# Peptides against a protein of PDB entry 4Y8H: the designs that were tried, part 10

Target 1, 222 residues: chain A of PDB entry 4Y8H
Amino acid sequence: TTIVGVKFNNGVVIAADTRSTQGPIVADKNCAKLHRISPKIWCAGAGTAADTEAVTQLIGSNIELHSLYTSREPRVVSALQMLKQHLFKYQGHIGAYLIVAGVDPTGSHLFSIHAHGSTDVGYYLSLGSGSLAAMAVLESHWKQDLTKEEAIKLASDAIQAGIWNDLGSGSNVDVCVMEIGKDAEYLRNYLTPNVREEKQKSYKFPRGTTAVLKESIVNICD

## One batch from the design tools (peptide; aimed at target 1 G168)

Design b1_p12_6_s1 (made by RFdiffusion4, then SolubleMPNN; from b1_p12_6, 4 letters changed)
Fold by OpenDDE base, seed 2:
Structure b1_p12_6_s1 (fold): chain B 222 residues (1-222), chain A 12 residues (1-12)
Amino acid sequence: as target 1 above (222 residues)
Amino acid sequence: GSFPVGGGSGGL
């Protein structure tokens, strides 16, 4: 997996690749690694697919209840705190590594969470097996005061670095943009750089291509 | 080696 988050002038963008693996096997070429916690709070997940999805759904449900109870829009720091406390409680046995981002009445936020419940804050972050490939791009091209378009480009270039250089990453780039004063923009398959061409040949042969050399009927009951 | 069971939690 390669997941990234990048802050820009008026919000935050997160992005992910779309490969799922089972050891050396590509299990899914187009999985969704971006999860909605609330309308304006999204996360990207690395680690165990089931754990990333389940923990984000659980916290998303609890954030909705909290929002209703408090009559307030959900805050990214509330989601962060709930996620980290849950992950810490399970001592890293829930294999979720998350980039959590969003906009709320206090502004735009970008955090990371590790499976043991540690958290980081930054203007740009990467996680997953492709994180070093992504970070090489981020460190080379990140600047202060990014525009929305520059941040989307930077995030997508960082994910592509993972797609090309990390075995655990591949296929497509998904993006979610969270801008202050706007709805979240989920861009499923924002880039599809690995579309396979049509196969030139078929391995389907007519019936009878392999000759039957011998046939025998054997009664099993004596 | 565990064959990828179609419903197994993949690594991300």
Scores: peptide ipSAE 0.157, ipTM 0.718, DockQ to the pose 0.043
OpenDDE base, seeds 1, 3, 4, 5: peptide ipSAE 0.126, 0.135, 0.147, 0.139; ipTM 0.715, 0.726, 0.732, 0.732; seeds 1, 3, 4, 5 fail the geometry check

Design b1_p12_6_s2 (made by RFdiffusion4, then SolubleMPNN; from b1_p12_6, 5 letters changed)
Fold by OpenDDE base, seed 1:
Structure b1_p12_6_s2 (fold): chain B 222 residues (1-222), chain A 12 residues (1-12)
Amino acid sequence: as target 1 above (222 residues)
Amino acid sequence: GSFPITGGSGGL
């Protein structure tokens, strides 16, 4: 997995690759690693696919209840706190590594969470097996006061570094843009750089193309 | 069975 988050002048973007693996096997070529916690709070997940999905759904449900109870829009720091407390409670047994980002009445936010419940903050972040490939791009090209378009480009280039260089990453780039004063923009398959060429030939041959050289009938009943 | 992983976390 390669997941990234990048802050820009008026919001935050997160991006992910779309490969799921089981050891050396590609389990899914086009999985979704971006999860909605609330309308304006999204996360990208690395680790165990079931754990990332389940924990984000659980916290998303509790954030909705909290929002209704308080009559307030959900805050990214509330989601962060709920996630980290839950993950800490399970002592890293929930294999969720998350980049959590969003916009709320306090502004735009970008955080990361590890499975043991530690949290980081930054203007740009990467996680997953492709994180070093992504970070090489981020460290080379990140600047203060990025535009939305520059941040999407930077995040997409960082994910592509994972796609091309990390065995655990592959296929497509998914993006979610959370801009202050706008709805979240979920861009599923924003880039599809691994579309296979059309098959040059059909492997459907006429019946009888392979000659039968010998036939034998054996009775196996006494 | 092994669950699909979104690779690269040391927490598996």
Scores: peptide ipSAE 0.057, ipTM 0.734, DockQ to the pose 0.073
OpenDDE base, seeds 2, 3, 4, 5: peptide ipSAE 0.056, 0.047, 0.064, 0.041; ipTM 0.741, 0.712, 0.754, 0.724; seeds 3, 4, 5 fail the geometry check

Design b1_p12_6_s3 (made by RFdiffusion4, then SolubleMPNN; from b1_p12_6, 4 letters changed)
Fold by OpenDDE base, seed 1:
Structure b1_p12_6_s3 (fold): chain B 222 residues (1-222), chain A 12 residues (1-12)
Amino acid sequence: as target 1 above (222 residues)
Amino acid sequence: GSFPVTGGSGGL
């Protein structure tokens, strides 16, 4: 997996690759690693796919209830705290590594969470097996006061570094843009750089193309 | 059985 988050002047973008693996096997070529916690709070997940989805759904449900109870829009720091406390309670047994980002009445936020419940803050972050490939791009091209378009480009280039250089990453780039004063923009398959060309030939031959050289019937019942 | 992982996370 390669997941990234990048802050820009008026919001935050997160992006992910779309490969799922089981050891050396590609399990899914186009999985979704971006999860909605609330309308304006999204996360990208690395680690165990089921754990990343389940924990984000659980916290998303609790955030909705909390929002209704308080009559307030959900805050990214509330989601961060709930995720942190839940993951810490399970001592890293929930294999969720998350980049959590969003916009709320306090502004735009970008955090990371590790499976044992540690958290980081930054203007740009990467996680997953492709994180070093992504970070090489981020460290080379990140600047203060990025535009929305520059941040999407930077995030997508960082994910592509993972796609091309990390065995655990591949296929497509998914993006979610959370801009202050706007709805979240979920861009599923924003880039599809691995589309195979059309097959030049059909491998369906007429029956009988291969000659039968010998046939034998053996009775195996006494 | 091995569950699908979203690529090596440095953990699982």
Scores: peptide ipSAE 0.097, ipTM 0.744, DockQ to the pose 0.080
OpenDDE base, seeds 2, 3, 4, 5: peptide ipSAE 0.101, 0.039, 0.125, 0.115; ipTM 0.749, 0.711, 0.760, 0.759; seeds 2, 3, 4, 5 fail the geometry check

Design b1_p12_6_s4 (made by RFdiffusion4, then SolubleMPNN; from b1_p12_6, 5 letters changed)
Fold by OpenDDE base, seed 1:
Structure b1_p12_6_s4 (fold): chain B 222 residues (1-222), chain A 12 residues (1-12)
Amino acid sequence: as target 1 above (222 residues)
Amino acid sequence: GSFPIGGGSGGL
């Protein structure tokens, strides 16, 4: 997995690759690693796919209840706190590594969470097996006061570094943009750089193209 | 069965 988050002048963008793996096997070529916690709070997940999805759904449900109870829009720091306390309780046995980002009445936020419940803050972050490939791009091209378009490009270039250089990453780039005063923009398959060309020939031959050289009937009942 | 993962090391 390669997941990234990048803050820009008026919000935050997160991006992910779309490869799922089981050891050396590609399990899914186009999985979704971006999860909605609330309308304006999204996360990208690395680690165990089931754990990343389940923990984000659980916290998303609790955030909705908390929002209704308080009559307030959800805050990214509330989601961060709920996630880290839950992950810490399970001592790293929930294999979720998350970049959590969003906009709320206090502004735009970008955090990361590790499976043992530690948290980091930054203007740009990467996680997953492709994180070093992504970070090489981020460290080379990040600047303060990025525009929305510059941040989307930087995030997508960082994910592509993972796609091309990390075995655990591949296929497509998904993006979610969370801008202050707007709805979240989920861009599923924002880039599809690995589309295979159409097969030039059909290998569907007529029945009987392969000659039967020998046939034998064997009775297997005594 | 092993659940699908996003890379062998996850986030580490």
Scores: peptide ipSAE 0.072, ipTM 0.735, DockQ to the pose 0.107
OpenDDE base, seeds 2, 3, 4, 5: peptide ipSAE 0.112, 0.115, 0.114, 0.113; ipTM 0.743, 0.733, 0.699, 0.741; seeds 2, 3, 4, 5 fail the geometry check

Design b1_p12_7 (made by RFdiffusion4)
Pose (drawn by RFdiffusion4):
Structure b1_p12_7 (pose): chain A 222 residues (1-222), chain P 12 residues (1-12)
Amino acid sequence: as target 1 above (222 residues)
Amino acid sequence: SHHGTVEQLPLP
């Protein structure tokens, strides 16, 4: 996995590749690594796939209940605190590595969370096996006072460095933009640079090619 | 900060 977060003028953008691996095998060519904790707080996850999804939904659920109880829009630091205290309690056995970003009444925020529970603050961040390829790009091209468009280009360029140079990353780029005073825009498959080429031949078989021993109708009714 | 600790994950 390669995942990034980049702050800009009036908000924050996060991006991720879409490859899932089981050993050297690509288990999923197009999984979503960008998760909605609340409408304007999004999360990119790397590490154990089920852990990132489960920990993100659990905190997302508690944030919703907390938002309803307090009659307030949720804050990123609350998601940060809840996630880090949960991951710390589990001593690193829940393998979730997260970049948490969003906008709230306090402003725009960008954080990272490691599985043992430590958190970091920054204008640009990268996690996952492709993090060094992405960080090399971020360290080369990031500057203070990025526009929204520059931040999106820098984030997807960082993801692309992970897609091309890291065997743990591939396929597509997902992006989510959280800008102050606006709805968060989730850009699923923002870039699709790895379209499979047309196959040389159709392997559709002549009907009857497979030998059959029996048939029967299956009762799915009541 | 410019950025925090970079966590590179090993390949399986």

Design b1_p12_7_s1 (made by RFdiffusion4, then SolubleMPNN; from b1_p12_7, 5 letters changed)
Fold by OpenDDE base, seed 2:
Parts: sequence; C-alpha cells; structure tokens
Structure b1_p12_7_s1 (fold): chain B 222 residues (1-222), chain A 12 residues (1-12)
Amino acid sequence: as target 1 above (222 residues)
Amino acid sequence: SLTGKLVQLPLP
C-alpha cells in the first residue's frame, strides 16, 4: 500500500493506490483504501484491510452520534482521538495504519495514526509499504502554499512512485480533496495508468495440434 | 498466515 496526505492553501488532499495483497498474491487490483468518517473527514488505510475498514466505520458512526449530541460539525481532532484511543486499547492487534484528514469549523487538518495508537501531524505524510517511495517524491517536490491542483498532482505523483516501485502497491490512484467551504470531492480511479492492452495471441489451440506420434502399453505388474 | 487477510502492508 501507498497512502499519502498533502495540505494545500485552502484544504487537504489524501490519495491511495488500489492494490490489495495476500502475501505474494494480488487479491484485488482495484480496492478502495479511502474511507469516509464523515462528509468532510476522510482517511486512507494501510495494514489489514478489514481492520482499516471496520475501525473507520466504527469511529464514523460514533462521530455522527457525537455530532448530533453536541449539535456541532465533526472535528478531525475528535476522529483522531477516538481512533488512537481505540487502537491503543487493542495494543496494535488491530492492524490499522491511517492517514486522517479533513476540514471542520477550525480549519484543515492532516494526521497519521499507527496501529499502537501513536499519532503524527504534518503538512505532508505517507504510510504503507510504498511510503518511502512516496516520501522521496514528497520531499523533492513539496513546497509551502500549494494550490489545490499542485497538491493533487503531488499526491498522485507520490502514489505513482509507490505503484511503480513497491510490490505491495499497484494499479490505480484514488484521490479525495477536502477544501474549506466545499463538499469533499472523492475521485475514484483518478488515474488508471495500468490498463492492460488486448492480448495479441491465444493459447487455445485446435484439438490435434499436438500429434500423437506413437503409443505403447507396458505391463509394469509382475 | 496471511491467506485469509487482505493486506495493504505497512513498512516493517
């Protein structure tokens, strides 16, 4: 997996690759790794796919209840705190590594969470087996005061670095843009750089293509 | 065994 988050001047973008694996096997070529916690708070998940999905759904449900109870829009820091406390409670046995991002009445936010419940903050972040490939791109091209378009490009270039260089990453780029004062823009398969061409040949040969040259029956019983 | 889990591997 390669997941990234990048802050820009008026919001935050997250992106992910779309490969799921079972050891050396590609299990899904086009899985969704971007999860909605609330309308304006999204996360990208690495680690165990079921754990990333289940924990984000659980926190999403509790954030909705909290929002209704408080009569307030959900805050990214509330989601962060709920996620980290839940993950810490399970001592890293819930294999979720998350980049959590969003916009709320306090502004735009970008955080990461590890399975043991530690959290980081930054203007750009990467996680997953492709995180070093992504970070090489981010460290080379990140600048202060990115535009929306520059941030989408930077995030997608960083995911592509994972797609090309990490065995655990592949296929497509998904993007979610969370801009202040706008709805979240979920861009499923924003890039599809791995569409296979049509197969030029078939291995379906006519019957009799391999001729029987001779037959022999050998008695091997005494 | 990873045989039953879909995984998006973190760095080791």
Scores: peptide ipSAE 0.068, ipTM 0.657, DockQ to the pose 0.072
OpenDDE base, seeds 1, 3, 4, 5: peptide ipSAE 0.048, 0.042, 0.039, 0.063; ipTM 0.601, 0.642, 0.599, 0.633

Design b1_p12_7_s2 (made by RFdiffusion4, then SolubleMPNN; from b1_p12_7, 6 letters changed)
Fold by OpenDDE base, seed 1:
Structure b1_p12_7_s2 (fold): chain B 222 residues (1-222), chain A 12 residues (1-12)
Amino acid sequence: as target 1 above (222 residues)
Amino acid sequence: SLTGRLVVLPLP
């Protein structure tokens, strides 16, 4: 997995690759690793896919209830705190490694969370097996005061570094853009750099292509 | 259900 987050002038972008693995096997070539916690708070997940999905759904549900109870828009820091306290309680047994990002009435935010409940803050972050490949791109090209377009490009280039160099990463780039004052823009398969060329020939042979050379019928009942 | 793993960097 390669997941990244990048802050820009008026918001935050997160991106992910779309490969799911089961040991040496590619289980899914086009899985979704970007999860919605709330309309304007999204996360990217690495680790155990079931744990990332389950924990984000659980916190998403509790954030919705909290929002209704407080009559306030959900805050990224509330989601962060709920996630970290939950993960810490399970002492790293919930294998969720998350980049959590969003916009709320306090501004744009980008955080990471590890399975033991530690949290980091940054203007750019990467996690997963492709994180070093992604970070090489981020460290080389990140600058202060990125535009939306520059941040999307930087995030997608960082994910591509994971796709090309990390065995655990592959296929496509998914992007979610969270800009202040706008709805979140979820760009499923924003890049599809691994589309296979159409097969020149079909290996579907006509019925009867394989000749029957010999037939024998044996009665097995006395 | 094939529990896909989103591979995290192996801890050293």
Scores: peptide ipSAE 0.038, ipTM 0.479, DockQ to the pose 0.100
OpenDDE base, seeds 2, 3, 4, 5: peptide ipSAE 0.031, 0.018, 0.010, 0.012; ipTM 0.483, 0.470, 0.408, 0.406; seeds 4, 5 fail the geometry check

Design b1_p12_7_s3 (made by RFdiffusion4, then SolubleMPNN; from b1_p12_7, 5 letters changed)
Fold by OpenDDE base, seed 5:
Structure b1_p12_7_s3 (fold): chain B 222 residues (1-222), chain A 12 residues (1-12)
Amino acid sequence: as target 1 above (222 residues)
Amino acid sequence: SLTGRLVQLPLP
């Protein structure tokens, strides 16, 4: 997995690759690793896919209830706190590594969470097996005061570094853009750089292509 | 389908 988050001047973008693996096997070529916690709070998940999905749904449900109870829009820091406390309680046994991002009445936010419940903050972050490939791109091209378009490009370039260089990453780039004062833009398959070309040749051979060299009929009845 | 989809989420 390669997941990234990048802050820009008026919001935050997260992006992910779309490969799921089971050891050396590609289990899914187009899995969704971006999860909605609330309308304006999204996360990207690495680690155990079931754990990332389940924990984000659990916290998403609790955030909705909390929002209704308090008559307040959900805050990214509330989601962060609920996630980290839940993960910490399970001492890393819930294999969720998350980049949590969003916009709320306090502004735009970008955080990461590790399975043991530690949290980080930054203007750009990467997680997953492709995180070093992504970080090499981020460190090379990140600057202050990114535009939305520059941040989407940087995030997508960082995911592509994982797609091309990390065995655990592949296929497509998914993006979610959360800009202050706008709806969240979920760009499923924003880039599809691994579309297979049309097959140049057919592997369907006509009958008789392989010559029968010898035939023997053996009666197995005694 | 591997086709890209843009989903704009409505305001709550």
Scores: peptide ipSAE 0.015, ipTM 0.407, DockQ to the pose 0.023
OpenDDE base, seeds 1, 2, 3, 4: peptide ipSAE 0.033, 0.035, 0.011, 0.011; ipTM 0.479, 0.483, 0.406, 0.335; seeds 1, 2 fail the geometry check

Design b1_p12_7_s4 (made by RFdiffusion4, then SolubleMPNN; from b1_p12_7, 6 letters changed)
Fold by OpenDDE base, seed 2:
Structure b1_p12_7_s4 (fold): chain B 222 residues (1-222), chain A 12 residues (1-12)
Amino acid sequence: as target 1 above (222 residues)
Amino acid sequence: MLTGKLVQLPLP
């Protein structure tokens, strides 16, 4: 997995690859790793896919209830706090590594969360097995005061570095843009750089392609 | 048996 988050002048972008694996096996070529916590708060997940989905759904439900109870729009820091306390309670046994981002009445926010419940803050972040490949791109090309378009490009270039260089990452780039004063823009399959060409040859041979040269029946039991 | 854990590899 490669997941990234990048802050820009008026919001935050998150992006992810779309490969799911089971050891050496590609289990899903086009999985969704971007999860909605609330309308304007999204996360990207790495680690155990079921844990990332389940924990984000659980916190999403509790954030909705909290929003209704407080008569306030959900805050990214509230989602961060609920996620970290839940993950810490399970002592890293919930294998969720999250980049949490969003916009709220206090502005734009970008955080990371590790499975043991530690949290970081930054202007750009990467997680997953492809995070070093992504971080090499981020460290090389990140600048202050990014535009929306520059941040989407930087995030997508960082995910592509994971797609090309990390075995655990692949297929497509998903993007979610959260801009202040706008709805969240979820761009499923924003890039599809791994479309397989049509197979030019069939491996369906006619019967008799392999000639039977000799047949022998041997009794193995006395 | 590949137990059905879809694992997105964490960093080591």
Scores: peptide ipSAE 0.047, ipTM 0.619, DockQ to the pose 0.068
OpenDDE base, seeds 1, 3, 4, 5: peptide ipSAE 0.034, 0.006, 0.034, 0.030; ipTM 0.554, 0.347, 0.556, 0.563; seeds 4, 5 fail the geometry check

Design b1_p12_8 (made by RFdiffusion4)
Pose (drawn by RFdiffusion4):
Structure b1_p12_8 (pose): chain A 222 residues (1-222), chain P 12 residues (1-12)
Amino acid sequence: as target 1 above (222 residues)
Amino acid sequence: SFAESLAARTAS
């Protein structure tokens, strides 16, 4: 996995590749690593796939209840605190490595969370096996006072460095933009640079090619 | 293994 977060003028953008691996095998060519914790707080996850999805949904559920109880829009630091205290309690056995970002009444925020529970603050961040390829790009091209468009380009360029140079990353680039005073825009498959080429031949078989021993109608009714 | 290498790099 390669995931990034980049701050800009009036908000924050996060991006991720879309490859899932089981050993050297690509288990999923197009999985979503960008998760909605609340409408304007989004999370990019790397590490154990089920852990990142489960921990993100659990905190997302508690944030919703907390938002209803307090009659307030949720804050990123609450998601940060709840996630880090949960991951710390599990001593690193829940393998979730997260970049948490969003906008709230306090402003725009960008954080990272490691599985043992430590958190970091920054204007640009990268996690996952492709994090060094992405950080090399971020350290080369990031500057203070990025526009929204520059931040989106820098984030997807960082993801692309992971896609091309890291065997743990591939396929597509997902992006989510959280800008102050506006709805968060989730850009699923923002870039699709790895379209499979047309196959040389159709392997559709002549009907009857497979030998059959029996048939029967299956009762799915009541 | 490759999977262990990916996991170690993610944890770094």

Design b1_p12_8_s1 (made by RFdiffusion4, then SolubleMPNN; from b1_p12_8, 4 letters changed)
Fold by OpenDDE base, seed 4:
Structure b1_p12_8_s1 (fold): chain B 222 residues (1-222), chain A 12 residues (1-12)
Amino acid sequence: as target 1 above (222 residues)
Amino acid sequence: SVADALAARTAA
């Protein structure tokens, strides 16, 4: 997996690749690694796919209840705190590594969380097996006061570095943009750089193409 | 085991 987050002048963008693996096996070529915690708070997940999805759904439910109870829009720091306390409780046995981002009444935020419950903050972040490939791009091209378009491009280029250089990353780029004063924009398959060409041969043959040379029926119920 | 590695879908 390659996941990234990038802050820009009026919000935050997160992005992910779409490969799921089981050891050396590609299990899914177009999985979704961006999860909605609340309408304006999204996360990207690396590690065990089931754990990343389950933990974000659990915290998303609790954030909605908390929002109703407090009569306030959800805050990114509240989601961060709930996630880290839950992960810490399970001592890294929940294999979730998350980039959490969003906009709330206090502004735009970008954080990361590790499976043992540690958290980081930054203007740009990467996680997953492709994180070093992504970070090489981020360190080379990140600047202060990015525009929305520059941040989307930078995040996309960083994910592509993972797609091309990390065995655990591949296929497509998903993006979610969270801008202050707007709805979140989820861009599923924003880039599809790995479209397979049509197979040159069809392996659909007419019935009877394979000759039956011999048939024997044996009753096994006597 | 190979079986455990196959069971854990790691979205790395």
Scores: peptide ipSAE 0.048, ipTM 0.580, DockQ to the pose 0.110; fails the geometry check
OpenDDE base, seeds 1, 2, 3, 5: peptide ipSAE 0.045, 0.046, 0.045, 0.043; ipTM 0.574, 0.580, 0.558, 0.599; seeds 1, 2, 3, 5 fail the geometry check

Design b1_p12_8_s2 (made by RFdiffusion4, then SolubleMPNN; from b1_p12_8, 4 letters changed)
Fold by OpenDDE base, seed 3:
Structure b1_p12_8_s2 (fold): chain B 222 residues (1-222), chain A 12 residues (1-12)
Amino acid sequence: as target 1 above (222 residues)
Amino acid sequence: SIADELARRTAS
């Protein structure tokens, strides 16, 4: 997996690749690694796919209840705190490594969470097996005061570095843009750089290509 | 077990 987050002048962008693996096997070529916690708070997940999906759904449900109870829009730091307390309780046995980002009444936010419940903050972050490939791009091209378009490009270029150089990453780029004062923009398959060309040959031969040399009907009932 | 590893789809 390669997941990234990048802050820009008026919001935050997160991005992910779309490969799921089972050891050396590609299990899914186009899985979704971006999860909605609330309308304006999204996360990207690395580690165990079932755990990242389940924990984000659980915290998403609790954030909705909390928002209704307080009559307030949910805050990214509330989601962060709920996630880290839950993960810490399970001592790293829930294999969720998350980049959590969003916009709320206090502004735009970008955090990371590890499975043992530690949290980090930054203007740009990467996680997963492709994180070093992504970070090489981020460290080379990140600057202060990025525009929305520059941040989307930087995030997608960083994911592509994982797609091309990390065995655990592949296929497509998904993006979610969270801009202050706007709805979140979820861009499923924003880039599809690995469309397979038509196969040169087919093994679907005409019926009768292999001759039947002998046929026998045997009764196997006693 | 191999069965347990096959059950854990890792997006890593």
Scores: peptide ipSAE 0.058, ipTM 0.619, DockQ to the pose 0.099
OpenDDE base, seeds 1, 2, 4, 5: peptide ipSAE 0.063, 0.064, 0.073, 0.056; ipTM 0.644, 0.646, 0.647, 0.658; seeds 1, 2, 4, 5 fail the geometry check

Design b1_p12_8_s3 (made by RFdiffusion4, then SolubleMPNN; from b1_p12_8, 5 letters changed)
Fold by OpenDDE base, seed 5:
Formats: structure tokens, C-alpha cells, sequence
Structure b1_p12_8_s3 (fold): chain B 222 residues (1-222), chain A 12 residues (1-12)
């Protein structure tokens, strides 16, 4: 997995690759690793896919209830706190590594969470097996005061670094843009750089392509 | 099953 988050001048973008693996096997070529916690708070997940999906759904449900109870729009820091407390309770046994981002009445936010419940803050973040490949791009090209378009490009370039260089990452780039004062823009398969060309040859051969070289009939009954 | 799809390791 390669997941990234990048802050820009008026919001935050997160992006992910779309490969799921089971050891050396590609289990899914086009999985979704971007999860909605609330309409304007999204999460990218690495680690155990079941755990990332389940924990984000659980916190998403609790955030909705909290929002209704408090009569307030959901806050990214509330989601962060609920996620970290839940993960800490399970001492890293819930294999969720998350980049949590969003916009709320207090502004735009970008955080990361590790499975043991530690949290980080930054203007740009990467997680997953492709995180170093992504971070090489981020460290080379990140600047302060990015535009939305620059941030989307930077995030997608960082994911592509994972796609091309990390065995655990592949296929497509998904993006979610959360801009202040706008609805979240979920860009499923924003880039599809691995579309295969039409197969030039068939592996179905006519019967008799392989000649029988020898036949022997053995009586097995006395 | 949903469970089988979710057991896929997104490599950390």
C-alpha cells in the first residue's frame, strides 16, 4: 500500500493506490483504500484491510451520533481522538495505519495514526509499504502554499512512486479532495496508468497441437 | 465473502 496526504492553501488532499495483497498474491487489483468517516472527513488506510474498513466505519458511526448529540459539524480532531483511543485499547492488534484528513468549522486538518494509537501531524504524510517511495517524491517537490491542483498532482505523483517501485502497491490512483467551503470530491480511479493493451495472442490451441509420441496399454488384472 | 475480501493485507 501507498497512501498519502497533502495540505494545500484551502484544504487537504488524500490519495491511495488500489492494490490489495495476500503475501505474494495480488488479491484485488482495484480495491478502495479511501474511506468516508463523515461527508467532509476521509481516511486512507494501510495494514489489514478488514481492520481499516471496520475501524473507520465504527468511528464514522460514532462521529455521526456525536454530531447529532452536540448539534455540531464533525471535527477531524474528534475522529482522530476516537480512532487513537480505540486503536490504543487494542495494543496494536487492530492492524490499522491511517491518514485522516478533512475540513471542519475550525479549518483543514491532516493527521496520521499508527496501529498502537500514536498520532502525528504534518503538511504532508505517507504510510504503507510504499511510504518511502512516496516520501522521496514529497520531500523533493513539496512546498508551502500549494494550490489544489499542485497538491493533487503532488499526491498522485507520490502514489505513482509507490505503484512503480513498491511490490505492495499497484494499479490505480484514488484521490479525495477536501476543500474549505466545498463538498468533498472523491475521485475514484483518478489515474489508471496500468490498463493493459489487447492480448496479441490466444493461449487456446487446436486439439492435436501436442502430438502423442508414445502410447502403452497395460493390463492391471491378472 | 465480505470477510474474505477484507482479509487482504494492504501491505504496511
Amino acid sequence: as target 1 above (222 residues)
Amino acid sequence: SVADELLARTAA
Scores: peptide ipSAE 0.055, ipTM 0.610, DockQ to the pose 0.064
OpenDDE base, seeds 1, 2, 3, 4: peptide ipSAE 0.115, 0.112, 0.115, 0.109; ipTM 0.630, 0.623, 0.598, 0.627; seeds 1, 2, 3, 4 fail the geometry check

Design b1_p12_8_s4 (made by RFdiffusion4, then SolubleMPNN; from b1_p12_8, 4 letters changed)
Fold by OpenDDE base, seed 4:
Structure b1_p12_8_s4 (fold): chain B 222 residues (1-222), chain A 12 residues (1-12)
Amino acid sequence: as target 1 above (222 residues)
Amino acid sequence: SIGDELAARTAS
């Protein structure tokens, strides 16, 4: 996985690749790693896919209840704290590594969370097996006062670095943009740089192309 | 177990 977050002048963008793996196997070429905690708070998940999805759904539900109880729009720091405490409680056994980002009445925020419940803050972050590839791009091209468009480009370039250089990352780039005063913009498959070309040969043969050479029926019931 | 590792879809 390669996941990134980038703050810009009026919000935050997160992005992810779309490869899921099981050891050496590509399990899903186009999985969704961006999860909605609340309408304006999204996260990107690395680690165990089921855990990232489940924990974000759980905290999303609790954030909604908290929002109703407090009569306040959800805050990114509230989601961060709830995620942190939950993950810490389970001592890293919930394999969720998250970049949490969003906009709330206090502004735009970008955080990361590790499975043991540690948290970080920054203007740009990367996690996953492709994090170093992504960070190389981020460190090279990040600047203060990024525009929305510059931040989307930077985030997508960083994800592509993971796609091209990390075995655990691949296929497409998903993006979510959270701008102050706007609805979140979820851009599923924002980039699809790995569309396979048409195969040179079709292997659709007529039925009966393979001859039946021998048939035997064996009764296996006594 | 090896089975748990195989079952763990890692959004690596």
Scores: peptide ipSAE 0.046, ipTM 0.607, DockQ to the pose 0.102; fails the geometry check
OpenDDE base, seeds 1, 2, 3, 5: peptide ipSAE 0.045, 0.041, 0.046, 0.043; ipTM 0.603, 0.601, 0.593, 0.611; seeds 1, 2, 3, 5 fail the geometry check

